# Peptides against a protein of PDB entry 3ESW, part 46

Target 1, 322 residues: chain A of PDB entry 3ESW
Amino acid sequence: NNIDFDSIAKMLLIKYKDFILSKFKKAAPVENIRFQNLVHTNQFAQGVLGQSQHLCTVYDNPSWHSIVLETLDLDLIYKNVDKEFAKDGHAEGENIYTDYLVKELLRYFKQDFFKWCNKPDCNHCGQNTSENMTPLGSQGPNGEESKFNCGTVEIYKCNRCGNITRFPRYNDPIKLLETRKGRCGEWCNLFTLILKSFGLDVRYVWNREDHVWCEYFSNFLNRWVHVDSCEQSFDQPYIYSINWNKKMSYCIAFGKDGVVDVSKRYILQNELPRDQIKEEDLKFLCQFITKRLRYSLNDDEIYQLACRDEQEQIELIRGKTQ

## One batch from the design tools (peptide; made by RFdiffusion4, then SolubleMPNN)

Design b1_p12_5_s3 (from b1_p12_5, 8 letters changed)
Fold by OpenDDE base, seed 5:
Structure b1_p12_5_s3 (fold): chain B 322 residues (1-322), chain A 12 residues (1-12)
Amino acid sequence: as target 1 above (322 residues)
Amino acid sequence: DLELYELLQKLL
């Protein structure tokens, strides 16, 4: 009795696809009630929802993508990518090209394009005067700053000339293309948009302990890859827990197609208490938001994304078998 | 779900 394993495999795949598709149907009334109760009773859940409403969709703006591509030195970027691809990439196939692109964008962004701003330069004294700046505190935006989605403005006094310099914390990434300076928030915000402008699958990762970074889905590596623009880091998820010895509780990834708890990728040691929400409720919340984000997708798109989700969950549970 | 997915991957 030669069991036709191929026929069994095909039948199982069909049944599995149908099963997966059934999970992404419209939420049951009970799930909606659970979701509403969770976001109304749990502040952390409300925060995750609020972030998802912005971060999952804001970067999917074709007009912004055009402005980004017009602003970057694409000739330099592609010249460098092509150079590195020509050395090593041909043997590994075309999918590795995107990894080289992301690595070059990390280099270009940190080295050529954007600036870290602990303190602003004095508006009167000019460049390289940040050492003379004393923080006076923060205030709300003025009428001009408010045009660029500014939540807060840091105020500094120059010790040399006595003038006040304003450092608005802009959340408009198009304004950041002009200002070209900031901290982890501005870096991650603009860099997420930059990666999106190249048509890449990107997630914004929020860490509860005041850091943010990106993930890029590498078709070559067939997984989500850690990307930190501040650190010019590619595929180094360990840098926070190991290199920085950072204590962390939650890392949540926000993308157009889903919200995922990625804490296991980054929290390798010194885990802080995960006491903000029950683990089962966080899992439910992320799945529920993800399901809503996928409501307009077709069956094949849903299935492909579900396969990626399962692969990621396997990775997060078992670790990479090197 | 993971077990089923893993089983399917072994059959592919």
Scores: peptide ipSAE 0.027, ipTM 0.575, DockQ to the pose 0.846; fails the geometry check
Fold by OpenDDE base, seed 4:
Structure b1_p12_5_s3 (fold): chain B 322 residues (1-322), chain A 12 residues (1-12)
Amino acid sequence: as target 1 above (322 residues)
Amino acid sequence: DLELYELLQKLL
């Protein structure tokens, strides 16, 4: 009996697809109960859920993408991308061209577009006066600041002129296109939107230990790539654990198609206790949210994303990103 | 790779 291996392979592929798709079916009542209990009883889980409700969808705004593209110096950006692409002698590479684009966007954003702001300049004394600024604390936004999704305003007094300068921590990335300054939060927020505006698959990575960055899915590298706008860093996930010797416990990636614990990519040493949630509950939570984000997708989209997720999980376990 | 297979089974 000639075993038709091709027929068997096709049947196995069908069964495998069906199996994968079965996991993304609407959650069973028991899973809903588990989810509800988890987010009501665990503060970390509630935080992850709250972040997912914002970060997974907020950047998928076509109107914002248009505003971004109108605001950036696209001529300069593409000129530089084309120059570097030509220099490296890549004949074919729509996929690799995107990596050059992201690298140029990192350069452009840090060098030409956005400014780091530990302390604001004095509104009265003008530029390069931040050294004269003393923090007085934080307060709520005023009526104008509240229009731009501002949760907190840092207050500074000028030691030279005595005037008060407000540094609103805007969460509206469109307002950040105007202000052109901030810390890691503002940098990552606007840069995530910028990358999304170029049609890229992007995730926002939240680190519990007060840092944030992006991941971009490189079609050339066929994986999620670390991207930090603050550091002008591309594919350097080790910079926090190794270069900074930063201690970390959790890194969670938020994207339109899922929520993923990416801690293993970034926490290479100096791991802090992961005591905020049980590992099984965190895995369940991320999967449950991911499942919800994919409810409107077709079977082919779900399957392709599931394959990508599986590849990423293999990468994260093997620790071989390089 | 048995390790990959086992991993896939754990992820599945």
Scores: peptide ipSAE 0.012, ipTM 0.458, DockQ to the pose 0.116; fails the geometry check
Fold by OpenDDE base, seed 2:
Structure b1_p12_5_s3 (fold): chain B 322 residues (1-322), chain A 12 residues (1-12)
Amino acid sequence: as target 1 above (322 residues)
Amino acid sequence: DLELYELLQKLL
């Protein structure tokens, strides 16, 4: 009997698809109870949930995408992308073009568009006066600052003129298109929106040890790619652990289609204790939130994303960039 | 399941 291997393979694929889809069905009552108990009893879990409620959906705003595209110098951006694409002579078509686009957006954002603001300039003395600024602390936003999702305002006194300068930490990325300055939080926030505005698949990565960055899903590389706007970095996940010698415990990626513990991609050495939550509970939490984010998707979308998830998990375990 | 996925990828 010639074993019809093709028939067996097709049957296995069907059964596998059905099995995968079964995992993304409505949560069982026991899973809901476990989730509720976890977020009520574990502060880290509550924090991850709270972040997911914002970061997974806030950037999927078509009106914001339009405002971004109207604000950026698209002619310059595409001119530079086309120039770089033409130099490398890549025949791989549209898939590799998006990698060049992200690299140019990193360049444009850091070099032409946005500024690092450790301390603000003095509102009275003008430009290049940040060196004269002494921090006085932080306070709540005023009525105007509150319109732009400002959580805190850093207060500085000018040593030269004695005037007070306010540095509001805006969380509204549209306001950041105006202010064009900030620290890693403002950089990552606006840059995440920028990437989303080009129709790219993007995640916001939160590191517990006070840094944030992006991941972009490269269709060319067929994986999630590290993207740090502050560093103008593309596909350099090692920069924190190796170059900065940074100690880290958790890196969590937040996207429209899921929440993923990406710590293994970035924590290559100097791992801090992961004592905020049990590993099994964190895994469950991320899976549960991911499942909820996918409830409205069809079976084919769920299956495609599940295949992507499995590929990422293989990558994270093997340490092999495909 | 990762193991099943890996197995299927070997069969394709």
Scores: peptide ipSAE 0.018, ipTM 0.547, DockQ to the pose 0.875
Fold by OpenDDE base, seed 3:
Structure b1_p12_5_s3 (fold): chain B 322 residues (1-322), chain A 12 residues (1-12)
Amino acid sequence: as target 1 above (322 residues)
Amino acid sequence: DLELYELLQKLL
């Protein structure tokens, strides 16, 4: 009996695909109940859900992508990318070009485009006057500031001229293209949109301990790559826990196709207590939201994403960045 | 899971 190994292999692959796809079926009533109970009883879960409702979809706006691309110096960016790509003799193929693009976008954004703002300059005294600014506190947005998804406005008084300067904390990334200043929140918000505007697969990473960054899916490296616009950092997930000696508890990645606990990538030492939610409930929550985000995808898309998710989980367990 | 997939792909 010539065992048709090819037929057996094909049949096994079909059964395996079906098995994987079965995990991404619509949530059972029991899972819906568990989800509802979790988000109603656990504040951290509610926070993750709330963030997912915004961060997973807000950047998938073609109108915003157009505005971004019209605002950036694309000629400079691509000139620099082409220059760096040409140095390596193109030997690594087209997929590496996107890594060069992200690296240049990091450079361009930090060096040429956006400014860190601990304190604003005085609106009356002009540039480089932030040293003269005293914080008076925060207030709600005025009618103009409210148009740009502003939750709070920091108020500063100039010690030199006595005038008040407002620093609105805008959440509208299109407004940030105009203001071109902020802290880690504004930096990551706009930079996430910038990366998305180039058609890249990007996640927003929220750290509970007051930092935020991105991940980019590199087709060349075939993995999620750490990207921090504030630090001009590419593929340096260790910078927080090792270089900064930062203590952290949770890092959650938010993308169009899923929500993932990426804490294992970034929390290499100085781990804070993970006491905000049970690990099993967090895993369930992320999986549940991820399933919902994928409900409109076809079986092939679901399968490809599931394979990518499994690869990421293996990477996170093994600690081997290949 | 993925190792099984990779193994199966090598058998094809």
Scores: peptide ipSAE 0.023, ipTM 0.537, DockQ to the pose 0.485

Design b1_p12_5_s4 (from b1_p12_5, 7 letters changed)
Fold by OpenDDE base, seed 1:
Structure b1_p12_5_s4 (fold): chain B 322 residues (1-322), chain A 12 residues (1-12)
Amino acid sequence: as target 1 above (322 residues)
Amino acid sequence: SIELYELLQKLL
C-alpha cells in the first residue's frame, strides 16, 4: 500500500490548523472565572492587565500617526536610510530596508530629535542650567498639565535665581513631540508611537526593575528584534543582563496582537526571584489577554499570528535570540 | 505544542 505521504501531511496540517483555531475560540466559563479570580487576588496580574488595556491599543491611532509623520524630518531620515541601503542592503533584498529604517530612526531620535532629562533647565535662566537645579519633590498636575495625561510633576528650585521650574511627566506622546525631553518612560512611549506610525509591528516591553524598551518584528530577520531608543540599540537584548549587569525578574511585551512574557530573551544572568505570580498563572494570563485581543481577527490572521507565536516560543526556549 | 509544530515543519 503506497502510503500517500503528501495526503497525510495535508490532513495533518488541516487538523493542526483546526486545533490552533480552537484555542482562540470564545473562552469557556471556567476560564473566565479563573481570569477574574487571578486579577482580583494577584496584584502583579492586575498590573499586567491594567498595562495591557492601555499599551496594546493606545498607539493604534491614525490621527497620531499623521501628526508624527508631519513632525519628523522624513527627508533626512529617508536620505540616510537610502544611503546605508545602497552600501550593502541591495544584495540582501528589499526586506532589509526596514531594518535600516529602524536603525536610522534610533539615530535620528537620540541625536537629532529627543533629549534625556535628568533635571530640567531653569525656566528663568534658560538653556544649559540644569546643573543649578535642586529637586524639591513631586506633586500633582495643574489644570494645564492635566490636559496632556500628566500623573506627576517633578518640582525643582534654581540655586542661582531661586525660581521654581516644573517638570511634568507627560504620558501623552503628542505632547512629547512638543517638549522633546524625558527619561526612559517618555523615550519609549514616543518612540513606540514613531515606529507604529511607519506601519511597523511593534511591542512595548515593560521590565519590573524600572526600565522600558521596544521590540520590532523584522521581516528580514523573521523574528522580534530588541530596540532601545535610550541606548540607540538594535538587536542587543543582552545589554541589560551582560553590559549593565542588571538583575531582573520579569520582562513583559505588550502589542496590539498579544501580551508575551519575553523574560527569557533579556534575563541571561542575575535572575531575581519570580515570586510575584505562579508561572502557570502568568502563562494563562498572557494567553487569555492575547486571545481577547484577537477576537475580531479572521481564521487566517489568527493562524498566521499563532505560527509566529510558536516560532518565538521556540526561539525563547532554545536561547537563539541572536 | 512546539513539538507538534516542529514535527509538522519537518513533514513540509
Scores: peptide ipSAE 0.017, ipTM 0.553, DockQ to the pose 0.860; fails the geometry check
Fold by OpenDDE base, seed 3:
Structure b1_p12_5_s4 (fold): chain B 322 residues (1-322), chain A 12 residues (1-12)
Amino acid sequence: as target 1 above (322 residues)
Amino acid sequence: SIELYELLQKLL
């Protein structure tokens, strides 16, 4: 009996597609109740929901993308990308070009565009005066700072001139294009927007232990790739656990198409207790939010994203990402 | 499921 493997494969694919699509149907009343109860009773779940409401959608702003592209030195960026891409003789095809673009954006952002700011320079004394700055604490934004989604302003006194310098912690990434300075939050916020402005599939990764970074979906590598603008790091998910010896409990990725627990990619050692939520409830929460984010997508889009999700889950289980 | 997906990937 010549087993028609092609016919069997086609039939299996149809059945599998239908099965996958069935999971993304409108949430049942019981799932809605479970979700509501979870976010009202669990602070971590409420935090994840709150972050998803912002981080999953805020960067999908065409007006912001235009402003970003107008602000960046695109000529320099593409010149450098083309130069690096040409060294490899174009043998790897068009998809690898985007990896070179992301690598150059990491370089450009860290080296040419944005500045790390532990302490601000004195507004009166000028550049390289941060060593003279004493923190006085934090206060609320003034009327001008409040225009740029500023929740907190750090206040510093110059030991040299005695003047006060304000360091507003802006959450408006467009304001960050002007200020061009910050800590991991400002870096990741603006860099996420930058990557999104190039039409890339990008997630914002929140780590509970006070760090944040990006993931980019590489069409060349066919996976989510770790991207840290602060570190100029591409595809080095191990840097936190191994190189920094950082202890971590949760890493949650927020993207337009989903919320994913990516802890397994980054927490390779020194795992802290995951005691903020039950694992089943976190899984449910992420899936529920993801399902909501996909409600407007067609069956083919849902299926493609679901295939990507399954591949990522396989990767995370196998620990194949170096 | 991951197992089903892995199986399908082997058949493709």
Scores: peptide ipSAE 0.015, ipTM 0.558, DockQ to the pose 0.868
Fold by OpenDDE base, seed 2:
Structure b1_p12_5_s4 (fold): chain B 322 residues (1-322), chain A 12 residues (1-12)
Amino acid sequence: as target 1 above (322 residues)
Amino acid sequence: SIELYELLQKLL
C-alpha cells in the first residue's frame, strides 16, 4: 500500500489549521475573569493593557497616512531607494525593495526631516541656543498645547535673555510633522506613523527602561526587523544590550494584530529582574490582547497571523536571525 | 504548537 504522503500532509494541515483557529475563538468566561483579575491586581498588566489600547490602533488612520505622504519628500525618498536598489541588482524584486525603502526612511528621517531635542532652542534668541537653556521643571499643557495630546510641558529658562521657553511633549504625531523635533518618544511615535503610511506592518516596541523603537515585518526576510529611527538602525537588535551595555527587563511590541513580548530579541545580556508580573501571566495577557485584536479577522487571516506568530516564537527561542 | 508547526513544515 503506497502511503499517500500528500494526502496525509493535507489532512495534517487541515487538522493543524482547525487546531490553531480553535485557540483564537471567543475567549471563554474563565479567560475573561483571569484577564480582568490580572489587569485589576497587577500594575504592569494594567500598563500593558493601557498602552495596547492606544498603540495597537492609533496608527491605523488613513487620514494621517495621507498627511504624512503629503508632508514627506517622496521624490527624494524614492529616488534614493531606486538608486540603492539598482546598485545591488537583487533578483528578489518587490520584497527586497521594501527593505531599501525602510532604510531610506531611516536615513531621510534622521538626516533630513527630524531633529533630536535634548533641550529646546530659546524662542527669543533663535536657532542653536539650546546650550543656554536651563531646565526649570515640567508643568501641564496650556489650552493650545492640549489640542495636540500633550501630557507634559518641559520648561526652560534662557541664561542669555532670561525668557522662558516651553517644550511640549506632544503625543499627536501630526503635530510632530510640524514641530519636527523631540526625543525617543516623539521620534518613535512619528516614525511608526511614517512606516504605517507606506502600508507596512509595524509594531511599536516599548522598553521598560525608558527607550522605544519600531519593528517592521520584512516580507523579504520573512521576519520582524528591528528599526530604530533615533539610531538610523535597521536589523540591529543587539545595539541596546551589546553596544550600549543597557540593562533591560521588558520589551513589549504593540501592533494592530497583536501584542508580543519581544524581550528575547533585545535583552542579550545584563537582564534585569523580571519581577513586575509572572511570566505565565504576561504570556496570557499578550495572548489575550492579541486574540481580542483579531476578533474581526477571518479564519484565513487568523491562520496566517498565527503561523507568523509561531515563526517569531521559534526565532526568539533559537536566537537565529534568519 | 511550535513542535507541530515544525513537523508540518518538514512534511511540506
Scores: peptide ipSAE 0.016, ipTM 0.567, DockQ to the pose 0.868
Fold by OpenDDE base, seed 5:
Structure b1_p12_5_s4 (fold): chain B 322 residues (1-322), chain A 12 residues (1-12)
Amino acid sequence: as target 1 above (322 residues)
Amino acid sequence: SIELYELLQKLL
């Protein structure tokens, strides 16, 4: 009996597709009850849900994308990408061009566009005066600062002139195109929008231990790639656990198409207790939110994304990224 | 599902 392996494979693919599509149907009443109970009883689950309601959709704004593209030096960016692509890209195929684009955007953002702000410069004394600034604390935004989604304003006094300088922590990424300064939050916020403005698949990664970064889906590498704008880092998920010796408990990725626990990609050593939620409940929560984000997608889109999800889960289990 | 996906990737 010549087992027609091709016929079996085709039949398995059909059954597998149907099985996958069945998982993305409308949630059963029991799943809705479980979800409601979880987010009402578990503070960590509430936090993940709250972040998903913002981070999964806020960057999908065509008006913001236009403003970003009008603000960046696109001629410089594409000139540099074309230059690097011309060296090696033709041998590796067209999909590698996007990896060169992301690498140039990392360079451009850190070197030419945005500034790290430990302390602001004195508004009176001018540039390179941050060393003279003493923190006085934080307060709520004023009427002008409140227009730009500002939750907190850091207050500094200049030791040289005695004047007060305000450092508003803006969450409006369009305002950040003007101010061009911040810490990891402002960097990641604006850089996520920048990547989205080029039509890329991007996730915002939140670490419980006060850091944030991006992931980009590389069509060339066929996987999610670590991207940290603060570090000008591409595909270096180990930098936190190994290079920084950072202790971490949770890394959660937020994208338009899903919420994923990516802790296994970044927490390679010095793992902190994962005691904020049961592992099964976190898995359920991420899957439930992901299902909701995909309710408007067609069967082919759902299937394609589910294949990416399974590939990522295999990668995270095998530990064979690099 | 992961095991099935891995099997399918070997058959394709």
Scores: peptide ipSAE 0.021, ipTM 0.576, DockQ to the pose 0.829

Design b1_p12_6_s1 (from b1_p12_6, 7 letters changed)
Fold by OpenDDE base, seed 2:
Structure b1_p12_6_s1 (fold): chain B 322 residues (1-322), chain A 12 residues (1-12)
Amino acid sequence: as target 1 above (322 residues)
Amino acid sequence: DELIEYFINKVL
């Protein structure tokens, strides 16, 4: 009997679609109870939930996208993208253009647009005076700084003039378009918004060990791609574990359509104890939040995203970038 | 394994 693989595949597809759609239906009462208990009893779970409430939706703001596009040198960006695409991209298909765009945005952001700020320059002495700055500690924002979602202000004293310089840690990415400086938090925050402003599918990745970066969904590569604006890095998930020899425990990706534990992509060696939450509870938490983020989507959108999720899970298990 | 791969390649 020639196994009609096509007939079996069609039957499996139908059953699989129905099965997947069944998982994304409204949460059962037992799942809601489990979720509530988890976020009330586990601090890490509460932190992930709190981050998801902000990071999954904050960047989906059309007014912010317009402001970003009006602020960037789009002529320069597209000129550079077109130049690189014309060399190599035409043979590989139209979808590769977005990969070149992200690579140029990484270049533009790091080289032309944004500045790393380990210490601020002295407001009185002017540019290139950061070496003269002594940290005095941190304080709450003043009334002006508070307008731009500032949680903390780092205070520095100039060793030359004795004046105080404030370095507000703004969380408003529109304010960061003005200030054009920060550390990994400000870099990743604004760069996530920039990528979103080009209509790209982007996640914010939080690492428990004080780093943050992006992931971009490449339609060309058909996978989530590591993107670090600080490092001008594209598709180099190994840089933290291998190049930096960084020890890490958790990497959680936050996007409009889901929350995903991406630790397996980035934690290749020197894994720290994952003792903040049970693995089953973290998996449940991410799935539950993802399910909530998808409640307004239609069956076809849910199915497409679920297929993408399964591909990513296979990738994370196999360690093979397809 | 081949059936799963075939299914994955047709679905994904």
Scores: peptide ipSAE 0.017, ipTM 0.484, DockQ to the pose 0.148
Fold by OpenDDE base, seed 5:
Structure b1_p12_6_s1 (fold): chain B 322 residues (1-322), chain A 12 residues (1-12)
Amino acid sequence: as target 1 above (322 residues)
Amino acid sequence: DELIEYFINKVL
């Protein structure tokens, strides 16, 4: 009896697809109860949910994408990408072009477009006066600042002229296209929108220990790739744990299609206690939010994303064999 | 073992 292995393989693939699709059906009543209890009883879970409600959807705004593309020097960007892509002789195919695009966007953003702001320049004395600025504290936004999703305003006094300079911490990424300055929050916020404006698959990564960055899904590398706009870093997830010797507990990635605990990618040493939530409950929470985000997708989209999720989980467990 | 456990926890 010649076992038709091809027929068996096809049947197994069909059954596997059906099984995967069954996991993304509407949550059972028991799962809804577990979810509600978790977000009402666990502050960390409530925080993850709150972040997901914003970060998973805010960047999917076509009007914002148009404004971004109209604001960037696209001629310079594509000229540089084309130049770097041409060096490879196209041997790796078209998929590598997007990696070059992301690398150029990192360069362009840090070198040509956006500025790191430890302290603002004095509004009266002009550029390169930040050294003369003394922090006076923080306050709520005024009526004008409130128009641009401003949660807090840092107040500085100029030691030279005595004038007060306000540094609003804007969360509106369109306002950041005008101000072109900030810290890790403003950098990651606007850079996430920039990457999304090029039609890329992007996640916002929140670290509990006061840092944020992006991940981009590379079709060339067939995985999620670390992207930090502040550091002009591409595929260097080790920089925090190894180079900075940073202690970390949680890294959570937020994208349109899911929420994922990516801590294993970035926490390579000096792990802080993961005491904010039970590991089982965090896994459940991320899966539950992910199911909700995918509820309107078709079976083929769900299956493709589920295959991507499995590959990522295998990567996170095995580590990169460099 | 972790891969098998992951697969089991996903398939089961």
Scores: peptide ipSAE 0.009, ipTM 0.471, DockQ to the pose 0.143; fails the geometry check
Fold by OpenDDE base, seed 4:
Structure b1_p12_6_s1 (fold): chain B 322 residues (1-322), chain A 12 residues (1-12)
Amino acid sequence: as target 1 above (322 residues)
Amino acid sequence: DELIEYFINKVL
């Protein structure tokens, strides 16, 4: 009896696809109850859910993409990309071009476009006066600031002129195209939108220990790639744990197609206690939210994404990205 | 590792 291995492989593939698709069917009543109980009883779970409701969808705005592309110096960007791409001897049409684009966007954003703002300049004294600024605290947004999704405004007094300068912490990335300044939050927010505006698969990574960055899916590398606009960093997930010696507990990635615990990519040493949620409950939560985000996708899309998820999980377990 | 990669590349 010649075992038709090709027929068996095809049957296994069909059964595997069916099995994968079965995981993404509408949640059972028991899963819904578990989810509801988890988000009502666990503050960390509620926070992850709240972030997912915003971060997973907010950047999928075609009108914003148009505004971004109209605002950036695309001629400069593509000129630099083409220059570096040609210098390395790559042919047109290679998937690696997108990696060069992201690297140039990192350069352009940090060097030419956006500014780091520890303290604002004095509105009265002008540029390079931040050294004269004393923090007075934070307050709620005024009526104008509230139009741009501002949650808090940092207040500073100028030691030279005595005037008050407001530093609104805008969450509207379109407003950030105007202000062109901020800290890690504003940097990551606008840079995530910029990457999305080029049609890239992008995730927003939240670290519990007060940092945020991006990941983009490189079709050339066939994996999620660390991208930090603040650091002009590409594919350097180790910078936080090793270079900064940062202690961290959780890194959660938020994208249109899923929510993923990516802590293993970034927490290489100095791990803080993961005491905010049970590991099983966090895994369940991320899977449940991911499942909801995929409810409108077809079976082929669900299968392709599930395959990508499995590859990422293997990568995260092996710790061999480098 | 190669077997998992092989399996992944055949199943995916």
Scores: peptide ipSAE 0.009, ipTM 0.479, DockQ to the pose 0.161
Fold by OpenDDE base, seed 3:
Structure b1_p12_6_s1 (fold): chain B 322 residues (1-322), chain A 12 residues (1-12)
Amino acid sequence: as target 1 above (322 residues)
Amino acid sequence: DELIEYFINKVL
C-alpha cells in the first residue's frame, strides 16, 4: 500500500485550516451572553471595550491620512530614510525599508515636529515662559475647544503677567497636527495616525499605569515591534520595566484586526497585581472583540491573521524575539 | 502541538 503522503498532508492542511476558521465564526448565543454579562459587570472589561470601539477603527480614515501626508515634510523624511538605507548597503524593494521609515518617523516626530508640554507657555509672554505658569486646575472645554474632541482643559496662570493660559487636552489627532504639543496621550495618538498614514500595520498600546505607545508589524522581522514616539524608541519593549523600573499590570494592544493582551512583552519585572479582571475573562474578551473586528474578512485573511496571532503568542510565551 | 508546529513550519 503506497501511502500517498502528499495526499495525506493536503488533507491534514485542509482540515487544520477549517479547524482554525471554525474558531473565528460568528459568536454563539452563549458567547454573546458571556460577553454582555462581562462588560456589564466588570469595569475593566467596559474600559477595554470602550477603547476598542475607538482605537481599533479611528485611525483607518483615508481623509486623515491625506491631511497627515500633506502636513509632514515628506521630502526630508524620505531623504533621510534613503540615506540611511543606502548607507547600510540595502537594495530597493527589501522589506527592511519600512523599519528605516519608522525609525526616521520617530526621529522626525520627536526632533523636528512635536513638542513635549509639561506646562504651556504663557499666551501673552510668548515662548519659553512655561516656568512662570501655575496650574489652577482643569475645566470642561469651551465651544471652540469642543470641536476637536476635547474632554479636559488644563488652566494655568502666568506669575509674570497674571493672564490665564488654557491647555486643552485634544483627542482629535488632526488638531494635534496644528498644536504640535502634548504629553504621552497626544504623542501616541498623533504618531499612531502618522504610522497608519504610511499604510503600516499599527496597534495602539494602552498601559493601565498611565503610559501609551505603538506597535508596528515589521514584515522584515515578521513580528510586532515596540515603537514609542515619546522615547524615540524602536524595538525596546524592556525600557519601561527595566530602564524605568516601572511597575505595570496590563498592556493592551488595539488594532484594526484585533485586541491583544501584550503584557508579557512589556512587563518583564515589577508586575503589579492583575486584579481588575479574571485572566480567562480577559482572554475571552480580547478574543471576542478580535472575532468581531474580523467578521467582514474572507477565510484566507482570517487564516493569515490567525497564523500571525499564533506566532505572536508563541513569541510571548518563549520570550524569544526571533 | 509540536508535530503541528513542525508541520506548520515545514509546510507554511
Scores: peptide ipSAE 0.016, ipTM 0.506, DockQ to the pose 0.146

